# Peptides against a protein of PDB entry 3J47, part 2

Target 1, 121 residues: chain A of PDB entry 3J47
Amino acid sequence: IRLTNQLKSLKGLQSKLKDVVEYLDKVINKELPINHTILGKLQDVFNLLPNLGTPDDDEIDVENHDRINISNNLQKALTVKTNDELMVIYISNLVRSIIAFDDLIENKIQNKKIQEQRVKD
Target 2, 69 residues: chain B of PDB entry 3J47
Amino acid sequence: YEEKEESNLAATKSMVKIAEQYSKRIEEEKELTEEELKTRYVGRQDPKKHLSETADETLENNIVSVLTA

## One batch from the design tools (peptide; made by RFdiffusion4, then SolubleMPNN)

Design b1_p13_7_s3
Fold by OpenDDE base, seed 2:
Structure b1_p13_7_s3 (fold): chain B 121 residues (1-121), chain C 69 residues (1-69), chain A 13 residues (1-13)
Amino acid sequence: as target 1 above (121 residues)
Amino acid sequence: as target 2 above (69 residues)
Amino acid sequence: SELTELLEKLEEE
């Protein structure tokens, strides 16, 4: 359910972005008049988007790497953060699996000992 | 879309909390493993079972975290 | 190492 909702939202965003691109292309080609309201909203979206454009590598403060998912660079940073989180979860799952396996081994050993005792009996 | 965004935000916050809990759970898992080791040496099944259960709970929480991420 | 030892014991079993 949650993944499905995320996929749906992502697909919706993708569709909207495609529509925006198509609109912008038509405006650039002078096929449609510039809708000032749409452009204003797009500008607002771009202003809310972390600076997608200037790849200045240097000053991306480490702290903002956690929050800034929106911009491509931010999306990259967020992707990295997400990857790190996924790695932590993966490692945690591995550790749990190892512990569970250890317990299974111990249980098997105990069961074998019990069986051996029954045979002696 | 807004509901999904809110869900994603909640999930992200949950992931941060899960990361903190995960660190604590890892420690708890280690403690349980030590208890299982001790129980294994003592030949008591009960402490081992408890350790296994705690490990399973930790794994389950991690799986839920992965599914939530 | 202890886990490995346990695994080895299980394999012998």
Scores: peptide ipSAE 0.375, ipTM 0.829, DockQ to the pose 0.005; fails the geometry check
Fold by OpenDDE base, seed 4:
Structure b1_p13_7_s3 (fold): chain B 121 residues (1-121), chain C 69 residues (1-69), chain A 13 residues (1-13)
Amino acid sequence: as target 1 above (121 residues)
Amino acid sequence: as target 2 above (69 residues)
Amino acid sequence: SELTELLEKLEEE
């Protein structure tokens, strides 16, 4: 259930990202004016989305004009915030895993000592 | 999609809380490791067990946070 | 290092 919901959210996000990219391309091509409401919604979505590993796509379009920079800067800031959050979660998981591993090692050592004492007995 | 969006929103809010909780959890994990180290030196199983349990709880919470993210 | 030592001790068991 949880994985399915995550997958669905990812698919929804992917679709929205595609729509945003298409919109941004149209704005870049001056086919459409910048819709602040769409950008705000996108920003909200990015704020809600954990930074999934799409850092690569945003770096390429750095060359396009000044107005794209503000939206890109906001998107970048949101992406950075999301990445930071994901990074914190990742680090936390690693730390927990390390602690759990240390405890397992200690438990195993203690169990071995108990077994050695029982054999001597 | 809507349920997942709500879950993701809740997860994101939870992630901010998790970031704060994570900082706190990292501190709790460090305390557990220190207690484990102390238990290793003192030979008392109880602090070690408590540290292990706290570490496991912290790990579980992080996993839940990752799964919610 | 302590974790590594613990792992090494566990590997020896």
Scores: peptide ipSAE 0.376, ipTM 0.831, DockQ to the pose 0.006; fails the geometry check
Fold by OpenDDE base, seed 5:
Structure b1_p13_7_s3 (fold): chain B 121 residues (1-121), chain C 69 residues (1-69), chain A 13 residues (1-13)
Amino acid sequence: as target 1 above (121 residues)
Amino acid sequence: as target 2 above (69 residues)
Amino acid sequence: SELTELLEKLEEE
């Protein structure tokens, strides 16, 4: 289920990214007017899937500087947020590992004490 | 796609909640560690076991969070 | 430090 959902999302994202690229190309070529709604939808996609969209969008942004900067700033902010979240998760896992290790040591000590008592009996 | 978007949104909200819960969990883990220390001195095995179980549950929740992120 | 002490105790046993 999870893998299937991830795959479906990736496929959808890929299709959407392709559509966005095509749209942006048309806008660049002045074939279509700049549609703010499309940019908003793109931002929404990035807000929902910040990790998947970041690599490809950086390459396109070189040409039309001003509005692109807002998108880039948002992407950067999302990236920072994602990094912070990952960092928190990492620290949490580390702390849990340390606690688990401490418990393991204590259990081992107890087991040894029990074994020593059995030898004395 | 909509279901996944909803799931991702829920996951993001859950992550924020997880961050808050994480702070609380850290405090709970500290309390459990103190109980283990006390139990070690008192020779009562039960509090130590409870602490270990709570730590394991906390670890499991973090793993699930990582997998969901 | 407590963990280290526990490890040391385990090594002594």
Scores: peptide ipSAE 0.347, ipTM 0.816, DockQ to the pose 0.006; fails the geometry check
Fold by OpenDDE base, seed 1:
Structure b1_p13_7_s3 (fold): chain B 121 residues (1-121), chain C 69 residues (1-69), chain A 13 residues (1-13)
Amino acid sequence: as target 1 above (121 residues)
Amino acid sequence: as target 2 above (69 residues)
Amino acid sequence: SELTELLEKLEEE
């Protein structure tokens, strides 16, 4: 169930990304105005999914660069924030694992001492 | 898709809260380590056990946070 | 350092 939901979400994201690319192409060709709602939804998706590769800025022409750059900067900032959150979670898990390992070692040492005492008796 | 998007939004808000809680959990982990250290010096099993339990609770909370992320 | 020593002792067992 969880894996299936993740796959469905990934497929949905892929479809949305394709739609965004198509929309951006139409905007570049001056066929359609910028849809702020789609852009906002895309930003939300990026904020939620840090591993979503930055849309390849490859084809964005230099002149519309400022507004597009602001949007890209915001997307990058959101991605960085999400990455930072993931990093914090990772570090926390690592620290907990280290503590658990320390406790395991101490327990093993105690068990060894108990066994040594039993052999002496 | 819409339900998942809503769930992701809720998860993101939860992550911000988790980040704040994480700082508190790190402090709890330090307290556990200090108790283990004290138990090692005093030879009392009780403080060490308490430290281990607190570390486990901290780990569990982090795992839940990762699963929610 | 103490944790490291404990790990070394554990490895010796």
Scores: peptide ipSAE 0.364, ipTM 0.823, DockQ to the pose 0.006; fails the geometry check

## One batch from the design tools (peptide; made by RFdiffusion4, then SolubleMPNN)

Design b1_p14_3_s2
Fold by OpenDDE base, seed 3:
Structure b1_p14_3_s2 (fold): chain B 121 residues (1-121), chain C 69 residues (1-69), chain A 14 residues (1-14)
Amino acid sequence: as target 1 above (121 residues)
Amino acid sequence: as target 2 above (69 residues)
Amino acid sequence: DLEELLERLKKLKL
């Protein structure tokens, strides 16, 4: 259930992003006037999103360098946090798998002992 | 979409809480393993089975947590 | 412990 809801959320976000790209392409092609309200909301979303783009090393003026560095530091911090969370989950799964395997081994040993006892009898 | 974003934010906050509960679940899993060890000494199948079941439940909860991350 | 588990695994293969 939780995974299905997350997948549904991601699919919805992907569809919305696609609609935005299609709108931007129509504006670039001069087929539609720039809707300032949609552009403002997009700008707000981009300001909230850590800039995940590798800055192409081209001539972006020195004043933007501090904002790019802050964005890269935020992206790096988010990446580290995500990696730590994934690592904890991975270790958790390994521990559970080990315990489940220990129980399976014990069950198999018990079953073997029961069979050996039945053959002696 | 907004309800889903709110649900996703709530899920992320729940993940942080799940991480705290995860340390507690690891301790509960260890206690179950000790009970299995004790049950192996006592020769009673029931406590060992209960420990195995709780370890499986702990594994399932971690898998769900991974899938939710 | 892990060693006891390995010994148990060896006894299962016999």
Scores: peptide ipSAE 0.401, ipTM 0.828, DockQ to the pose 0.006; fails the geometry check
Fold by OpenDDE base, seed 5:
Structure b1_p14_3_s2 (fold): chain B 121 residues (1-121), chain C 69 residues (1-69), chain A 14 residues (1-14)
Amino acid sequence: as target 1 above (121 residues)
Amino acid sequence: as target 2 above (69 residues)
Amino acid sequence: DLEELLERLKKLKL
């Protein structure tokens, strides 16, 4: 359910971006006047998006690493954090699997011992 | 779209909480392993079963965390 | 411990 909602949100964003590109192409071709309200909202979105495309070295303090699929440069730092979190989750699952396996082995040994005792009686 | 965005934000907040709970879950898993060791020495089967069940619950919570990530 | 797990595995094969 959660992943499906994220995928639907991403698809909706993709559709909106496509509509914006189509609108920008029509404005460039002088077919339509610029809708200043849409352009202002797009500018606000671009200002909120980490600079995807400008190579300028400005050390903007990377403090707000919330797990949004943020664009490539800030996304690289977020990707590293995501990889570290996935690694921790993987190690945890491995440890739990080992404990569950140990318990399973002990249960099987006990069951075998009980069965051997029943055959001797 | 807004409902899904809110769900994704809630998911992200849940991931931060999962990181905090992760340390607690690791400690709970260690306590279970100690109880299993104690049960092996005492010869009582019931504490071992409870330990196994709690380890399984901990595993399920990690799988849900992976699916959320 | 891993050694105890290995010993349990050996007892299971018997």
Scores: peptide ipSAE 0.415, ipTM 0.829, DockQ to the pose 0.006; fails the geometry check
Fold by OpenDDE base, seed 2:
Structure b1_p14_3_s2 (fold): chain B 121 residues (1-121), chain C 69 residues (1-69), chain A 14 residues (1-14)
Amino acid sequence: as target 1 above (121 residues)
Amino acid sequence: as target 2 above (69 residues)
Amino acid sequence: DLEELLERLKKLKL
């Protein structure tokens, strides 16, 4: 369920971004009038996008480390963070699988001992 | 779409909490493994079962965390 | 331990 919702959200975002690009291309080609309200909203979205190109804003608050930074530099840092998180999850799953197998092995050994005792009686 | 975005944001915050809980869960898994080892020596089935159940719960939580990432 | 797990796996195949 959760993955399906994330995938649907990403597909929705991708569709909206495509519509925006198509709209901007039509405006550039003078096929459609400039809608100032759409441009204002797009500017707000671009301002919320992590700065892809200005090296000088050292003051990006350390507290915003948790925000999904879609900017390429910040996307790179987030990609690294996401990779680290996925690695931790992978190791955890591996450890749990090993423990579950150890228990299954022990249960099978016990069952074998019980069967051997029943055959001797 | 917005409801799913809110769910993804909540999921990301949950992932940070899961990272903290992960270190604690690893320790809980180790304790369970030690109890299972002790139970193997004592020949009692009950501590081993509890270890297995906690390991399974830890695995499920990690799978949910992966699905949330 | 991994060695004990491996030894248990061997006993299960027998």
Scores: peptide ipSAE 0.425, ipTM 0.839, DockQ to the pose 0.006; fails the geometry check
Fold by OpenDDE base, seed 1:
Structure b1_p14_3_s2 (fold): chain B 121 residues (1-121), chain C 69 residues (1-69), chain A 14 residues (1-14)
Amino acid sequence: as target 1 above (121 residues)
Amino acid sequence: as target 2 above (69 residues)
Amino acid sequence: DLEELLERLKKLKL
């Protein structure tokens, strides 16, 4: 359910971005007037996107580094964090799987011993 | 879209809490594994079963955490 | 332990 909702939001965002590109192309070709309200909302979205393009301002504070996919440098730091989180989850799942397999093995050995004892009797 | 963004932000805050809970769950899993090892030597079936059940519950919680990430 | 797990796995294949 949660993954499906995230995927649906990403697909909705992708469709909206495509509609904006098509609108901008029509404005460049002078086929349609610029919708200032849509452009303003896009500018707000781009300002909330981590700065992809300007290498110059070194000082943007290290503290809000935590999560996944903000723009290339921040996106890289966030990708590293996401990778570390996924690695920890993977290792834990592996450890739990090993424990569960060990228990299954012991149960099978016990069942085999019970069957062998029944045949001797 | 907005409801899903809010759900994603809430899931994100829950993941930090899940990381702390995860460290605690790993320690709980290790303690249970030691109890199972002790139970193997004593030949008592009941403590081993309880350890197995707790390891399974811990595994399920991690799978749900991965699916939520 | 990993060695004990491996020994148990061997016993299941016999």
Scores: peptide ipSAE 0.420, ipTM 0.835, DockQ to the pose 0.006; fails the geometry check

Design b1_p14_3_s4
Fold by OpenDDE base, seed 2:
Structure b1_p14_3_s4 (fold): chain B 121 residues (1-121), chain C 69 residues (1-69), chain A 14 residues (1-14)
Amino acid sequence: as target 1 above (121 residues)
Amino acid sequence: as target 2 above (69 residues)
Amino acid sequence: DLKELLERLKKLKE
């Protein structure tokens, strides 16, 4: 469910971005008038995007390491962080599976012992 | 789309919390394993069951974390 | 712990 929602959101974003690009191309080609409201919203979105090009903004908030960086450079750093997190989750799941399996084995051994005792009995 | 975006944001915040809780979960898992070992020696099924349940909860939390990631 | 797990698995297979 969560992954499906994320995929749907990403697809929606991709479609919107495509529409914006197409609109901008039409405006540049003078095929359509400039919609100032759409441009204002797009500008706001771009301002919220991590700066792909300016290395100088030192305030890469160290705290934003956990945010899925949409920006390619941030995406690379975030990809590394995400990979580390996924690795931790994978190891944790593996450990839990091992523990659960150990418990299952013990339960089976106990059940076998009980059955053997009943047959003697 | 907006609802899913909000859900993804919440999931991301949850991952940060999961990272903090990960160390604690590992320790809890170790404690459960020790309780199972002790239960084997004492012959008491109850501590072993508790350990198994805690391990299952830890697994579930990890799965949710993976799905959120 | 792993050795004990393996031994338990062997016992389950007998």
Scores: peptide ipSAE 0.412, ipTM 0.840, DockQ to the pose 0.006; fails the geometry check
Fold by OpenDDE base, seed 1:
Structure b1_p14_3_s4 (fold): chain B 121 residues (1-121), chain C 69 residues (1-69), chain A 14 residues (1-14)
Amino acid sequence: as target 1 above (121 residues)
Amino acid sequence: as target 2 above (69 residues)
Amino acid sequence: DLKELLERLKKLKE
């Protein structure tokens, strides 16, 4: 359910971005007037996106870097955090699986001993 | 879309809390494993079963955390 | 212990 909702939101964003690109192309070709309200909202969205393209501002403070999926440079730091979280989850699942297998093995050994005792009686 | 975005933000905040809980759950899992080891020597089946059940619960919680990420 | 786990895994394969 949660993953499906995230995927739906991403698909909606992708569709909206495609519509904006198509609109901008029509405006450049002088086929349609610019909708200033849509453009303003898009600008607000871009300003909230981590600065993807401007190489110059070196000093963006390293401290807020730990949050995962904000776009390219911030997205890189966020990707590292996501990878670390996924790694911890993977290791935890591995440990739980090992413990579960150990219990299954012990149960199988006990069942085998019970069966061998029944054959001797 | 807005409801989903809010849900994703809440899930991310929950994941940070889950990371702290995860460290505690790993320690609890280790303690249960030691109890199972002791039970193997004593021949009592009940403590081993309890340890196995707790390990399974810890695994389920980690899977839910991965799905929430 | 890791050694005991490995020994149990071997016994499961038999």
Scores: peptide ipSAE 0.418, ipTM 0.837, DockQ to the pose 0.006; fails the geometry check
Fold by OpenDDE base, seed 3:
Structure b1_p14_3_s4 (fold): chain B 121 residues (1-121), chain C 69 residues (1-69), chain A 14 residues (1-14)
Amino acid sequence: as target 1 above (121 residues)
Amino acid sequence: as target 2 above (69 residues)
Amino acid sequence: DLKELLERLKKLKE
């Protein structure tokens, strides 16, 4: 259920991004007037999104290089943090798995002993 | 989308809390394992089953936490 | 704990 919800959310985000790109293309082609409110919201979303640099787009002036580097550093830092969190969860799962296996083994040994006793009787 | 963003934010906050709870859960798991060891010495089956069930619950909670992450 | 787990595993294999 949770994975399905996450996938659904990611798919929704992807669809929304596609719609934004299509809208921007129409504005560039002068087919639609520039909606400043939509652009402002998109800018806010892009500012909140770690600027995953799509490498190829337009003449970002030299002054923005520092901001891009800062954004990339922030994204890297967020990635490292996410990796650390995933590592902790992984270790936790391993520990729980080991304990569960220990108990399973013990239960199996006990069951085997009970069966052996029943065969002797 | 907003509901998902809120869910992700809540999940992230929950992950921080889960990290703290995880340390505590590891300690609780160790205590249960020690109780199982003690129960093996005492020959009572019931404590072993309880420890196993607690370990399984702990594992399930960790898996859910990973899926939320 | 690990040694006991290993011994239990051996007993299961037998």
Scores: peptide ipSAE 0.415, ipTM 0.834, DockQ to the pose 0.006; fails the geometry check
Fold by OpenDDE base, seed 5:
Structure b1_p14_3_s4 (fold): chain B 121 residues (1-121), chain C 69 residues (1-69), chain A 14 residues (1-14)
Amino acid sequence: as target 1 above (121 residues)
Amino acid sequence: as target 2 above (69 residues)
Amino acid sequence: DLKELLERLKKLKE
């Protein structure tokens, strides 16, 4: 469910971006005037979005490593954080698997002992 | 889209909580392993079963956390 | 804990 909602949000963003590109193409072709309202909203969205595209300027070390799939430069830092979180989850799963396996082994040993006792009786 | 964004934000907050709970779950897993060890020494099957079940529940919670991440 | 697990594994192989 959660992943599906994230995917839906991403698809919606993709659709909006496509609409913006189409609009920009029409403006470049002088077919439509620039919808200032849409551009203003897009600018607001881009201002709220970490600067994805331009590699150069804003080395702003915004430390906020939180889990948002934030795109490119801030996305690299976020990607590292996401990788670390996934690694922790992976290690946790391994530890649980090892414990479960140990219990399984012990159960098998006990079952074997019970069977051996039954054969002796 | 806004509802999904809100859900994603809630999920992110839940992940932070899961990270905090993860340390607790690791400790619970250790306790279960100790109980299993004790059960092996005492020869009682019931405590071992309980430990195994708790370890399985901890594993399931981690898997759900990974799927949510 | 790991040593005990290894011993249990050995006992399962026997």
Scores: peptide ipSAE 0.415, ipTM 0.833, DockQ to the pose 0.006; fails the geometry check

Design b1_p14_5_s3
Fold by OpenDDE base, seed 3:
Structure b1_p14_5_s3 (fold): chain B 121 residues (1-121), chain C 69 residues (1-69), chain A 14 residues (1-14)
Amino acid sequence: as target 1 above (121 residues)
Amino acid sequence: as target 2 above (69 residues)
Amino acid sequence: LKELEELLKELKEK
């Protein structure tokens, strides 16, 4: 359920971004006048989005907080945070798998003991 | 889309909470393993089963955390 | 851990 909702949200965002790109292309081609209301909303979205685009080399201060990989420079810090979260999840899954494996081994040993007892009887 | 965005934001906040609870889940997993060890010594299937169930629950919670990330 | 390794060996012998 959670994964499906996240995927749906990402698909919705992708569709909206595509619509924005198509609108911008039409404005550049002078096919449509600049819709100031849409542009204002886009500008608000871009202001809320950490700066994705400028790859320029300078030590862009790591200051803005870590979590969501939306924008490239903030995306580097966010990439580190996302990497840390993924690592924690990976370790957690590994630990659970080890515990589950231990339980399977124990169950197999118990089953073997039960079979050996049945052969002796 | 808005409802899903709100759900995704809530999921992200929940991930933070899950990260905080991760240490507790690891401890619960250890306790399950200890109960399995105790059950192996006592020969009582019930404590061992309970430990296995708690380990499985901990694994499931980690998978849900990964899916939320 | 040692007991788990022993259990793994017993499991391989089956």
Scores: peptide ipSAE 0.397, ipTM 0.828, DockQ to the pose 0.006; fails the geometry check
Fold by OpenDDE base, seed 4:
Structure b1_p14_5_s3 (fold): chain B 121 residues (1-121), chain C 69 residues (1-69), chain A 14 residues (1-14)
Amino acid sequence: as target 1 above (121 residues)
Amino acid sequence: as target 2 above (69 residues)
Amino acid sequence: LKELEELLKELKEK
């Protein structure tokens, strides 16, 4: 469920980003007027995204590469965090498995001792 | 999307909590392993059994955590 | 881990 929700959120973000890009392309091509409401919502999204600077209209070209890098850095950071969490879970399972094996070994040793004692009786 | 984001945030917080619980479980597992080691030396079944049971519980909790993650 | 593997090996030999 959680991973699915994260995927859905990522997909939603991707779709939204695509819509934004398409909108921006249309604005650049003068096909559509600037929708201030969409820009405001985007700005809000960017403000919620700590590192994504708001594109002001004029310097869009140079900022796109750096902004993509910043977005990529944040996405990378989120991915790293997720990977770290998964790694912790994996290590935990591994440790538990090792303990279970230790117990199985000990149980087997005990069973063998009991059998040896029964054969001597 | 917002619900999923909220769920992801909650899940992330839960995962942090799970990580803490996991760290505690790892410590419990280590204690169990030490008790098993001690039980191997002492030949007393009871501490070893308890350690095994705790290890199993720790494993189960990790599996549940993995399944929930 | 190595000790566990060794114990497993000893258990197999018994």
Scores: peptide ipSAE 0.393, ipTM 0.833, DockQ to the pose 0.006; fails the geometry check
Fold by OpenDDE base, seed 5:
Parts: C-alpha cells; sequence; structure tokens
Structure b1_p14_5_s3 (fold): chain B 121 residues (1-121), chain C 69 residues (1-69), chain A 14 residues (1-14)
C-alpha cells in the first residue's frame, strides 16, 4: 500500500512536470502568453525543491544530509544517507534471520527427540 | 496524489523513528536469544516459542522499514 | 552462538 502510494505520487509529479515542459515549450514558441500564476507556482516549487539542476557544488550545506531522495545533487548526499539506512536495514534483517534460523534448528531437534521417544514406547 | 504524498511524508517520519526503534529492536532480539538459551537448559518449549515470535515480529518490522526506504 | 552450533551438530547427527 505505502509503496503504491509513493509510486502514484511520483507518477503524478511526472505528469505535472511533463505538462509544465509542454507549457514552457509553447511559451518559448510564443504560442501562448506566459501565465504568471503558473510561473509563480513553478517558481514556488523550485524554491521548495533544492536546486536539482544547478551544478554549483559549493553551497551543499552539510546539515541537510538527513532528508529524503528529492533531488539529484541533494540526492548525492541523501544517497549516502539512504545507503547507510539500507545497510542498517540489511544488517537488522540478517540478525533476525539468524535468530529465526536458530529457533528453527532448536524446534527441529526437539521434534526429533519427541519422535524418538514415541518410537521407543 | 495528496493522500500518497501524505503517506510518503508519514513514511519518512517513520524512517527517522525506525533509527531510534532499531536499537530497541536489537535489544529485543537479544532478549529472545537469551530466552531461547534458557529454554534449552530448562527443557520448556513455551519460552522458546515466545522468543521465536518476538524475533519474527522484529523481522517484520525490519521488512516494513525496508519497504519504507 | 556456541549453543546454536552445538544444536546444529546434534540436528545433523539425527
Amino acid sequence: as target 1 above (121 residues)
Amino acid sequence: as target 2 above (69 residues)
Amino acid sequence: LKELEELLKELKEK
């Protein structure tokens, strides 16, 4: 359910971005006047979105390392954090699997002992 | 879209909480392992079952964390 | 861990 909702949101964002690109192309071609309201909303979105496209490496303030994969440059720092989180999750799953395996082995040994006692009776 | 975005935000907040809960889950897993060890010595099946169930719950929580990431 | 390894050995012997 959660993954499906994230995918739906991503698809919706992709569709909106496509519509924006189409609108911008029409404005560049002078087919439509610049809708100031749409442009203002787009600017607000860009102001809220960390600079996805600007190559300026320098102003990556170290503090924002904690937030989600929104943008590619922030995504690099976020990718490191995401990699660390994935590593922690992997280790946790491994530990749980080991414990579950230990319990399975113990249960199997007990079941075998019970079966051996039943055969002797 | 808005419902999904809200769900994603909730998931992100849950990821932060998962980091804190991870330490607690590790401790719960250790406690289960100790109960299993005790059950081997006492020969009582019930404590071992409880340990196994708690380990399974911990595993499920980790899987949910992976799906959130 | 050692007890688990021992149990694994016992399980293999059965």
Scores: peptide ipSAE 0.406, ipTM 0.822, DockQ to the pose 0.006; fails the geometry check
Fold by OpenDDE base, seed 1:
Formats: C-alpha cells, structure tokens, sequence
Structure b1_p14_5_s3 (fold): chain B 121 residues (1-121), chain C 69 residues (1-69), chain A 14 residues (1-14)
C-alpha cells in the first residue's frame, strides 16, 4: 500500500512536470500567453526543490545528509544514505533468512528421525 | 498526491526510528538464535519454536521497514 | 553456527 502510494505520487509529479515543459515550450513559441499563476506555482515548486543548478555554494552543511533524494549533490548524499539503509535492510533480511533456514533444517532432521523410528517399528 | 507525500514524510521519520529499532531487533534475533541452539542440544521443541517465531517476526518487521524506506 | 552448517549439508544430501 505505502509503496504504491509513493509510486502514484511520483507518477503524478512526472506528469505535472511534463505538462509544465509543454506549457513553457508553447509560451516560448508565442503560441500561448504567459500564465502568471502557473508560473508562480512552478517557482514555488522549484524553491521547495533543493537547488539543482548552482554548483558554486560548496557549504551545503553536512548535517542535512540524511535526506535521501532532493538534488543531485544532495541526491548523491541521499543516495549514499539510501544505499546504507538498503544495506542494513539486506543484512537484516539475510540474517532472518538464515535463522528461518536453520529452523527448516531442524524440522527436516526431526521429521527424518520420526520416519526412521516408524520404520523400526 | 498530498496524502502520499504525508505518508512518505511519516515513513522517512519512521525509518530513522527503525534504524535504532533495527539494532535492537538484530540483538533480539541473536538472542533467539542462541536459545534455538540451546534447544537443539537439549532436544526440547518448545524453546526452539519460540526462537523461530521471534526470528520470523523480526524478519517481517525488516521487510516492512524496507518497503517503507 | 557449526550445527547449522551440518544441517545444511544434511539438507543438501536429501
């Protein structure tokens, strides 16, 4: 359910971005007048997006590294965090799988012993 | 869309808490594995079963955490 | 761990 909702939100965002690009292209070609309300909403969205474009300010404070996917440098730090989280999850799943497998093996051994006892009987 | 964004933010905050809980869950899983080993040597089915059940619960919680991440 | 490895071998033989 949660993953499906995240995917739906991302798809909605992608569709909206595509519509914006198409609108901007039409405005550049003078096919449509500039809609100031749409432009203002886009600017608000861009301001909420971490600065993708300005390479110069090196001092993006190391502390906000924990947020996963916002901007390319931030996206890289976020990608590292996501990778670390995925690694922890992978190790956890592996450990659980090993424990579950150990239990299955023990159950198999017990079942074999029960069958061997039944044959002797 | 907004409901999903709120859910994603809540999930992200939950992931930080899950990382702390994960360390605790790993320790709980190890303790259960030791009890299972002891039960295997003693031949008592009940402690071994309990360890297996707790390991399964720990696995389910990690899977949910991964899906939430 | 050693018992688990032994059990894994037995499981593979079946």
Amino acid sequence: as target 1 above (121 residues)
Amino acid sequence: as target 2 above (69 residues)
Amino acid sequence: LKELEELLKELKEK
Scores: peptide ipSAE 0.407, ipTM 0.827, DockQ to the pose 0.006; fails the geometry check

